# Ledger of designs, part 143: peptides against a protein of PDB entry 3J47

Target 1, 121 residues: chain A of PDB entry 3J47
Amino acid sequence: IRLTNQLKSLKGLQSKLKDVVEYLDKVINKELPINHTILGKLQDVFNLLPNLGTPDDDEIDVENHDRINISNNLQKALTVKTNDELMVIYISNLVRSIIAFDDLIENKIQNKKIQEQRVKD
Target 2, 26 residues: chain B of PDB entry 3J47
Amino acid sequence: NAQYHLLVKQGDGLLTKLQKYGAAVR

## One batch from the design tools (peptide; made by RFdiffusion4, then SolubleMPNN)

Design b2_p30_7_s2 (from b2_p30_7, 18 letters changed)
Fold by OpenDDE base, seed 4:
Structure b2_p30_7_s2 (fold): chain B 121 residues (1-121), chain C 26 residues (1-26), chain A 30 residues (1-30)
Amino acid sequence: as target 1 above (121 residues)
Amino acid sequence: as target 2 above (26 residues)
Amino acid sequence: DDEELEQQLKNMEIILSNVHKLFEKLKEQK
């Protein structure tokens, strides 16, 4: 029962990660806006995953090494892959913010020029 | 890991600069 | 002042260029 529930939870997490990747690809392609709620939940999962993946150095049981190493390597690979995806999203949002500020500054310059022209008329 | 932390640190540095500029434009 | 606004735009362009360079470095690592 516990192992089946863990496997089901892991499959559910993998499915959600796939959905997030597909969503991210759509966001990169400008097909959909970023869902901050999905991103926040993903960040929460990733803040919890390092707490699940710090081996407390104190329980070396030698006989499960290959399956635990595959699970930890898969978890580390998933963590790295999603950290890379989160970083790409973060940088993409940063670039969008900079562009929006550039447009805001240009709009302020244009508004000032319009006001100066109205004072001369 | 080290390259990832370096990239995150660079991103945070850029964010801090962006925040300072956004405050100066207000 | 228009000069101050232009300097702010130039500073944002520098930040944008730095962000683009960071993106290219991320692509090269994949």
Scores: peptide ipSAE 0.324, ipTM 0.853, DockQ to the pose 0.075
Fold by OpenDDE base, seed 1:
Structure b2_p30_7_s2 (fold): chain B 121 residues (1-121), chain C 26 residues (1-26), chain A 30 residues (1-30)
Amino acid sequence: as target 1 above (121 residues)
Amino acid sequence: as target 2 above (26 residues)
Amino acid sequence: DDEELEQQLKNMEIILSNVHKLFEKLKEQK
């Protein structure tokens, strides 16, 4: 039962990771805005992942141990891959925020110059 | 690797522009 | 307000510094 739930959770995670990659590609291509709620839920899932990986149960058959090691290595590899993807999203969002602030600052500078000209006339 | 280097270069270019704007507002 | 603009500039400088530090860390990992 626990192994089947772990495999279902891993398949669910793999499907979510695929959806996240597709979302990432759309965000990189500027086809969709970044959904902060999706990112927050992903971060929450990742913060919960380290607590899912301590098998404190002393009765796992040798064939299950190799599958558990493969599952843990795959989960670790998926965690690293998703961390890299989240980092790329974060940097992309940060760059977009910087551009938006740059445009806002330029607009404020222009408005201030227009106001200073109107006070001199 | 090449896309990553391009992204870093674009980030550095934006950083430099933003530093220039920050200095022009002060 | 000039004070709000200055605070936005300061926040931008912090963000830029953090981005730069992230890029340097990513260069070191390659």
Scores: peptide ipSAE 0.319, ipTM 0.834, DockQ to the pose 0.341
Fold by OpenDDE base, seed 3:
Structure b2_p30_7_s2 (fold): chain B 121 residues (1-121), chain C 26 residues (1-26), chain A 30 residues (1-30)
Amino acid sequence: as target 1 above (121 residues)
Amino acid sequence: as target 2 above (26 residues)
Amino acid sequence: DDEELEQQLKNMEIILSNVHKLFEKLKEQK
């Protein structure tokens, strides 16, 4: 029962990671805005992942050790990949904020030039 | 004017943080 | 991939540099 639940949780996580990647690609392509609620829930899942990968030491028979090592390595690899994806999203949001700021700067420069021209006329 | 200066200061702060982040990843 | 992330960081650095330059131009106009 516990192993089946862990496999189901891992499959659920893998599916969710795929959905996140697809969402990230749409966000990078400017097709969709970032959903802060989805990102927050994803971060919470990632913060819980290290705790889901530490089975309590008390009943691990030798045949499970190789499966646990493979699961931990896969989980670590998935965590790294997702951290990189989250970083890309964060970077993309910063870039958008900076572009919006650039447009505001340019608009202010133009408004000032128009005011200076009106004072000379 | 004051709101624009505040926005500028926020942008400069974001730029500085992002430069530090880019340097730390490299 | 690490290479794609590095390329995105590089693009961000270029955009940041451009925004900083526009900001300095705005300060000079005051």
Scores: peptide ipSAE 0.325, ipTM 0.840, DockQ to the pose 0.028; fails the geometry check
Fold by OpenDDE base, seed 2:
Structure b2_p30_7_s2 (fold): chain B 121 residues (1-121), chain C 26 residues (1-26), chain A 30 residues (1-30)
Amino acid sequence: as target 1 above (121 residues)
Amino acid sequence: as target 2 above (26 residues)
Amino acid sequence: DDEELEQQLKNMEIILSNVHKLFEKLKEQK
């Protein structure tokens, strides 16, 4: 019973991870807008994943070393890719904020010029 | 005036952070 | 692609430079 529930949870996680990858590919291809809520949850999932970056050096059987190294390299590559995507989103939001500030500044300059003209008339 | 200076200061702070990020990725 | 990310960073640097120039012009107009 306990092992079957763990396998079911792992399959559910694998399916969700596939859906996230498909979503990220659609976002990269500009087919869908970036969903900040999905990305935040994905980041939370990665932060909850055990940091596989320290195999305690003393008892890992030689036949599993290649699979564990491939899994660690894949997880590191996925973490880097996710960080790069998060950075692109952060950057895009920052650019939008800067453009909005630019428009606000230009509007304030124009309003000041209009007010200075009205005081001279 | 004070709100405008605060907004400019926030923009300069964001700009400085972004320049640091651009320099860290190069 | 790393090249597309680099191009986006370059475009951002241009936008930032333009915004910085606009802020400096605003400081000079005071």
Scores: peptide ipSAE 0.310, ipTM 0.833, DockQ to the pose 0.027

Design b2_p30_7_s3 (from b2_p30_7, 21 letters changed)
Fold by OpenDDE base, seed 1:
Structure b2_p30_7_s3 (fold): chain B 121 residues (1-121), chain C 26 residues (1-26), chain A 30 residues (1-30)
Amino acid sequence: as target 1 above (121 residues)
Amino acid sequence: as target 2 above (26 residues)
Amino acid sequence: MDEELDEQLENMNRILQQVHDLLEELEKLK
């Protein structure tokens, strides 16, 4: 059940990302005006994706380089409209990455404490 | 602009500390 | 071992406080 729900959520995200790409292509081709609702949903998706693209991580495995390029290309496409909103999104993603990493560290510390208690028993 | 660059610099400083801490916990 | 874990927890709490301060600065920019 949990794995199936995660796969369904990931497929839903992939479908939405495809819809965004198709929409962006239509906007580039001047076939459609910029839909603020799609942009908002994209912001929500980027808010759910930990942007693991710190510009200074030269050690990010080849699989993350394409995600960073996509984020940077989307950032460039959005930069044309509002530098300030992108800056807020960038900071919000940075803060979210920091919080997620902090939670990961706390979980590791707790797991280590549980292992140390089990060795003392 | 200046307040944003300060905030980005603070975020990068936090990320660097968090990375060092994560390496020390491993 | 326990003293090293306590030092690690203190470092984590300092990071959390800095994250909180950064969030407060972001809220002031709204």
Scores: peptide ipSAE 0.246, ipTM 0.804, DockQ to the pose 0.076
Fold by OpenDDE base, seed 2:
Structure b2_p30_7_s3 (fold): chain B 121 residues (1-121), chain C 26 residues (1-26), chain A 30 residues (1-30)
Amino acid sequence: as target 1 above (121 residues)
Amino acid sequence: as target 2 above (26 residues)
Amino acid sequence: MDEELDEQLENMNRILQQVHDLLEELEKLK
């Protein structure tokens, strides 16, 4: 019951994140103006992403290529002074990162559920 | 400018957090 | 492990609530 509700909530989150991406794509395409209120709430969503504490400097794991690309694309977006388009690209990349995080959590929940089923059999 | 820099700083914080979580789940 | 998963789920539920509030504002703009 709890896991099924969590999966349902996660699927709801994924759907909502897709709707946010579609909104951001419309803003990128200049179909809609940047809404500062929406942006503020997106920032609030991002601020509720848990405060994962300071990295201890000690493990360079080689799987960072996509992380380096997101960080470098973000850093490149921050250095190029086209205020609105870069902000939307930035938010779109954040939303993509949140979706990827959501998928990772879903995979972890599914793996846990599979292990719990194997213990009951 | 200031709101943009604040947004950037907040999102960099979020990205860092997401990266750390992705590392903790592996 | 279970406590960490429960904390992650609580965080996800908080994110879901904020995304809900964001969607409600997006809907007000339509």
Scores: peptide ipSAE 0.255, ipTM 0.806, DockQ to the pose 0.040
Fold by OpenDDE base, seed 3:
Structure b2_p30_7_s3 (fold): chain B 121 residues (1-121), chain C 26 residues (1-26), chain A 30 residues (1-30)
Amino acid sequence: as target 1 above (121 residues)
Amino acid sequence: as target 2 above (26 residues)
Amino acid sequence: MDEELDEQLENMNRILQQVHDLLEELEKLK
């Protein structure tokens, strides 16, 4: 039940993302005006998506990398963007951190279940 | 201005809780 | 150990609720 609901939610997200891409392409081509409500919702979705930062190939330990990436993205935002755009990026990074922690917890729960099963065998 | 500062303060509080949570999971 | 995980999940849910409330306040500013 839980996995099926997650898969359904992911498929729903994928469909919405496709619709947004098609909308953005029409806006870029000047076929449609910018809908501020759709753009706001897209910003909200991008705020929920992990930073697909281009991996600049510097092998910095994964634990420092998240704090440094949040700080560096905020600092890069602070130098170039309005207070409102900074707030959007801040909320984005916050939501990404929440998702990363949710995944980390789920991984720990799974690892614990695997260890408990190995002790019973 | 005041609403903006309130929002930032609430966000900072959330970030602090999230950091504490990550440290407790580790 | 299971009780600690449940407490952690509850804390995460409280954080998610706070994010939701912040988003609602941001929407009121628009």
Scores: peptide ipSAE 0.227, ipTM 0.797, DockQ to the pose 0.068
Fold by OpenDDE base, seed 4:
Structure b2_p30_7_s3 (fold): chain B 121 residues (1-121), chain C 26 residues (1-26), chain A 30 residues (1-30)
Amino acid sequence: as target 1 above (121 residues)
Amino acid sequence: as target 2 above (26 residues)
Amino acid sequence: MDEELDEQLENMNRILQQVHDLLEELEKLK
């Protein structure tokens, strides 16, 4: 059941990411104005991202990998000549960074509470 | 343009605060 | 020790509120 739900969420994310890429390509080609619907879909992807990161306790590497992905996506965005695409990617990376920091802060607070409880026992 | 630049500025301000907080919690 | 935890929790809540406010402003642009 849990694996099937994760696979369904991943497929949903993949479909939305594909829609975002296809839109970004259309905006690059000046075929469509900035479609508010796709800004909405991007926002929906961001709202789904925190629900995809149930922190299974696997290692310090995930935070570094997300930061590297944010930096690489920002650097890729800076190579894209359209101010509007840079804008969408910048806001997107900013929101992802904010969510990742929020989750990190919450995890640190939880870990501190667990350590304090272990010292009282 | 102006509303967008305001939003980017607010986001950068928030990111800077989060970075400072994450450094203080370490 | 409890006072420092409470201060950290307050700082986290202030950040969460700022994230929420930023998301509401993003929604107003749509």
Scores: peptide ipSAE 0.246, ipTM 0.808, DockQ to the pose 0.064

Design b2_p30_7_s4 (from b2_p30_7, 22 letters changed)
Fold by OpenDDE base, seed 5:
Structure b2_p30_7_s4 (fold): chain B 121 residues (1-121), chain C 26 residues (1-26), chain A 30 residues (1-30)
Amino acid sequence: as target 1 above (121 residues)
Amino acid sequence: as target 2 above (26 residues)
Amino acid sequence: MDEELEEQLKNMQIELQNVHNLLQELEKLK
């Protein structure tokens, strides 16, 4: 039962990761805004993933130990990869927010200069 | 990890500076 | 895929540096 749930969760994660990559590409291309709800649900899945990796001490046959180690290493590698992708999204949003705020400051400075010129005339 | 956390901190620092400038230009 | 992610990270680092430089120029204008 646990292995089937892990495989289903991994397939679900892989599908969501693909959806996140496709979403990332759309966000980078400015085609879509960040959906905070999708990001939050993804984070919740990641917070639950470590709990799926707790070895409950049920007698796992020695032949499955190598498969479990490979699965855990793959799960860790996928988790790291997805964390890195989420981090890239976060930085991209931060940069975009900074640029938008810089443009706002520049526009305010220009407007102030125009007003000061109009008061001198 | 460490390089990323540094980059995030730098971005947050820049955002904070930018906010201070936005407040001073008001 | 991992190489594309690294390239995107580099592009964001360049953008952050550009914004940092713009902020420094705004500081000099005060």
Scores: peptide ipSAE 0.273, ipTM 0.834, DockQ to the pose 0.028
Fold by OpenDDE base, seed 3:
Structure b2_p30_7_s4 (fold): chain B 121 residues (1-121), chain C 26 residues (1-26), chain A 30 residues (1-30)
Amino acid sequence: as target 1 above (121 residues)
Amino acid sequence: as target 2 above (26 residues)
Amino acid sequence: MDEELEEQLKNMQIELQNVHNLLQELEKLK
């Protein structure tokens, strides 16, 4: 039962990760704003993942050891992949903030030039 | 990892420059 | 999948460089 639940949780995580990738593509394409609720829930899942990987030590049959090692390696790989995705989102937001601030500076410079011209006339 | 930290550092550097320009335009 | 993340990271690096270049052009207009 516990191993089946871990496999189901891992499949659920893989599906969520795919949804995050698809969301990242839409964010990169400027089609959608960042859904902070999805990101927060994803982070919560990742903070819980290390706790899902501690088997209580009471009945380790030898056939489960290879499956546990494969599951832990896959969980680690998924965690790294998601950290990289979150990092790409962070950079995308930073770049957007930079562009928006640059446009605001240019608008202020233009407004100042227009005011200086009106005072000389 | 290292390339990502470099990219974040570049972004932070750009943000700092923009903040300086925003303060000079005020 | 890992290749797709590397490609997205590369695209982000290009975008950041474009923003840096735009900022340098605005600095020259001052």
Scores: peptide ipSAE 0.278, ipTM 0.837, DockQ to the pose 0.027
Fold by OpenDDE base, seed 4:
Structure b2_p30_7_s4 (fold): chain B 121 residues (1-121), chain C 26 residues (1-26), chain A 30 residues (1-30)
Amino acid sequence: as target 1 above (121 residues)
Amino acid sequence: as target 2 above (26 residues)
Amino acid sequence: MDEELEEQLKNMQIELQNVHNLLQELEKLK
């Protein structure tokens, strides 16, 4: 029962990661703003992944060792993938922030030039 | 990993320069 | 004052180009 629940949770995590990738592609294409709620949920999933990968040390039945190793390797691979996705989100946010600051600086420079022209007239 | 860390470092460097320009334009 | 403002604008244009280059590097990693 526990292994089936872990596999179901892992499959659910994989589905959510896919949804995050699809969301990231829309964010990169400027179709949607970054949803901080999706980011927060992804971080929560990442923080819970170590807890999903620690089978309580008390029920390691030897016959499931190969399935447990495959599950742990898949969890590690999903953790790496989730970290890479978080990094892409972070960089995308950083780039958007930089562009917004550039536009703000340009607007301030233009406003200053307009004020200087009005003082010379 | 290494390529993403390089991109993050470049972005942080750019953000730091942009902050300096923003302070000079005030 | 105008020359200093022009230099600030030029520096900002250089940084905007650096942002554009960073975006292109991100697209290449996809």
Scores: peptide ipSAE 0.274, ipTM 0.836, DockQ to the pose 0.061
Fold by OpenDDE base, seed 1:
Structure b2_p30_7_s4 (fold): chain B 121 residues (1-121), chain C 26 residues (1-26), chain A 30 residues (1-30)
Amino acid sequence: as target 1 above (121 residues)
Amino acid sequence: as target 2 above (26 residues)
Amino acid sequence: MDEELEEQLKNMQIELQNVHNLLQELEKLK
């Protein structure tokens, strides 16, 4: 039961990661803004992942040990991959914030120059 | 990892410069 | 997938450099 739930959660995470990649592609293409709610839910899933990976020490048959190792390696690989994706999202947001702030500064400078010209006339 | 930390550091540096510029324009 | 992520990271580096250049031009106007 626990292993089946972990595999189902891992498949759910993999599907969600695919949705995040597709969302990232749309954000890079400037088609959509970053949805903070999707990021927050993804972070919550990641904060829950370490708690899903502690097997309580009770008696799992040797044939399941190879499946557990494969599942743990897959979970670790998915965690690394998603960390890299979240990292790219974070940088994209940072760059977008810098550009938007630069445009705001330029607009303020132009407005100040227009006001200074109007006071000289 | 290292290239990412460098890119983040560059972005933070740009953000800091932009903040100083924004404070000087106010 | 990893190559596509590297390409996206490279595009972000180019965008950051463009923003840096724009900031340097704004500093020269002060």
Scores: peptide ipSAE 0.286, ipTM 0.840, DockQ to the pose 0.027

Design b2_p30_8_s1 (from b2_p30_8, 16 letters changed)
Fold by OpenDDE base, seed 3:
Structure b2_p30_8_s1 (fold): chain B 121 residues (1-121), chain C 26 residues (1-26), chain A 30 residues (1-30)
Amino acid sequence: as target 1 above (121 residues)
Amino acid sequence: as target 2 above (26 residues)
Amino acid sequence: EEEEENKELEEQIKNLERQLQLVHELLDSL
């Protein structure tokens, strides 16, 4: 029972990883626009991935070592790019929040001036 | 990295100023 | 492609920096 559940969870993870790769390929091919929610979840997955740059010194054949190093460098580069994109989105949202709050302050000042003028009349 | 931290610090500074103005208008 | 996306990202950062500066000037004028 426990081993069967672990195997089912691992198969589910493998299917989800395949769906993510297929989605990333469609985004690279410009078939779909970049979905920010999917990118954010992908970043969370990358942040939760144990640093794939330290596979313990177990017998991984030399041909797999070059593929793993290329994959780790590519994954690190993609993580940096994704962090920069999310930074731009975060700053954009911060600026929009600042503008909206400034407009709210100005509206409140104007409403106070109108009330003070109505009390003087 | 350094430019990122500078831009985040500027945004935090503006947010802090905005919070002070919002408190003064209350 | 990656260089073009980096250039678009740099242009977005520069536009956001300009917006932050305008908001700073507006807040200083209040």
Scores: peptide ipSAE 0.313, ipTM 0.846, DockQ to the pose 0.024
Fold by OpenDDE base, seed 2:
Structure b2_p30_8_s1 (fold): chain B 121 residues (1-121), chain C 26 residues (1-26), chain A 30 residues (1-30)
Amino acid sequence: as target 1 above (121 residues)
Amino acid sequence: as target 2 above (26 residues)
Amino acid sequence: EEEEENKELEEQIKNLERQLQLVHELLDSL
């Protein structure tokens, strides 16, 4: 039962990784626009991916280790790149929100000044 | 990482100043 | 391609930094 559940989870992870690769390939090929919602979900998946860099499983064969390490390093690099892109988007939205709030404050000050002038007349 | 944390911290600082100003204008 | 995308991201960050500085100066003037 436990081993079968681990194998099912691993197969599910492999399927998701394949879907991610297919999505990234379509985005790179400009076949699909960058979907921020998919990118955010992908980030959540990557953040939920256990850091496969915990060296605590001492018993997997040396010949497959290089491909898994290259895949993990590439996935880490892609995660960093995705995080940097999301960061730029986040900062852009933050700046837009700040500008919009500043404009609202200025409009409120102007409206208050107009009301004070109307009370003096 | 360090530049990110700095930029996020600057954005949070600016947002906090803007919130204080918005509260003072009320 | 990745280098050009990175350069575009750097330019976007620089533009955002300039906008943040302008808003900071405006807030300091109030």
Scores: peptide ipSAE 0.316, ipTM 0.848, DockQ to the pose 0.025
Fold by OpenDDE base, seed 5:
Structure b2_p30_8_s1 (fold): chain B 121 residues (1-121), chain C 26 residues (1-26), chain A 30 residues (1-30)
Amino acid sequence: as target 1 above (121 residues)
Amino acid sequence: as target 2 above (26 residues)
Amino acid sequence: EEEEENKELEEQIKNLERQLQLVHELLDSL
């Protein structure tokens, strides 16, 4: 059961990596705009990356260990870059929420002043 | 990373202030 | 291309920081 789930996860990752490569090739060929779809697929890859973090102690030949380390370093670098981009989007949404809430407070204060004036008249 | 965490913390601080003002105006 | 995109992102962050500062000043004036 556990090995079958790991094999299924590995097949899922392999399929997703293939989709990322195909997408990167399309972006390089200028068939698709870079920003929105790369971010979405990279997010999907990164949402799958936390599930990869069990080093199974299998005797991986030294060449595979270097390729895995390079892949992990590239994935970490891409994770950092995508995290920074997601953070910019998060801050942008936070600022919009703050502005909208400030406008709501101002509108509420104005409505209270109008009601107080109507009670005095 | 550190600058981003600072910016997020400032945004969270502003949201908290705005929530307090919203509660005081109610 | 990636360097120019990073520069555009930095400019967007700077604009958002300016907006946050304006909202902070407005909140302090209430």
Scores: peptide ipSAE 0.306, ipTM 0.841, DockQ to the pose 0.025
Fold by OpenDDE base, seed 1:
Structure b2_p30_8_s1 (fold): chain B 121 residues (1-121), chain C 26 residues (1-26), chain A 30 residues (1-30)
Amino acid sequence: as target 1 above (121 residues)
Amino acid sequence: as target 2 above (26 residues)
Amino acid sequence: EEEEENKELEEQIKNLERQLQLVHELLDSL
């Protein structure tokens, strides 16, 4: 029962991972725009990936080790790249928010100056 | 990493200044 | 491709740094 539930959860994760890969392929092919929500969830998954396998403790047979290690290293490299891209997007949004806030402050200052002039007249 | 953390820290500092100014103008 | 994408990313970062500096100067002038 417990092992069967873990296998079912793993199969569900594999299906979701396949959907993410298919989405990423469509984004790479410029068929779909980048979805920030999907990317944020992908980041969360990737931040959890380092916790998924310190290779030392799981008795996974040595023969599959090379393919799994190459896949994990490639996923880790792709993760770093994705994190850097998301980071740039985050900074870009932050800067845009700062500029918009600055413009709002300037508009408020101008409005106050206009009101002060009207009270003096 | 280090350059990014510096850039984020500068952005946060700027955001904090903007927030203080916005509160003073309010 | 990856090197060109990295270069585009570096250019975007540099543009953001310039914008951040302009906003900083504007804030210091207020």
Scores: peptide ipSAE 0.298, ipTM 0.845, DockQ to the pose 0.024

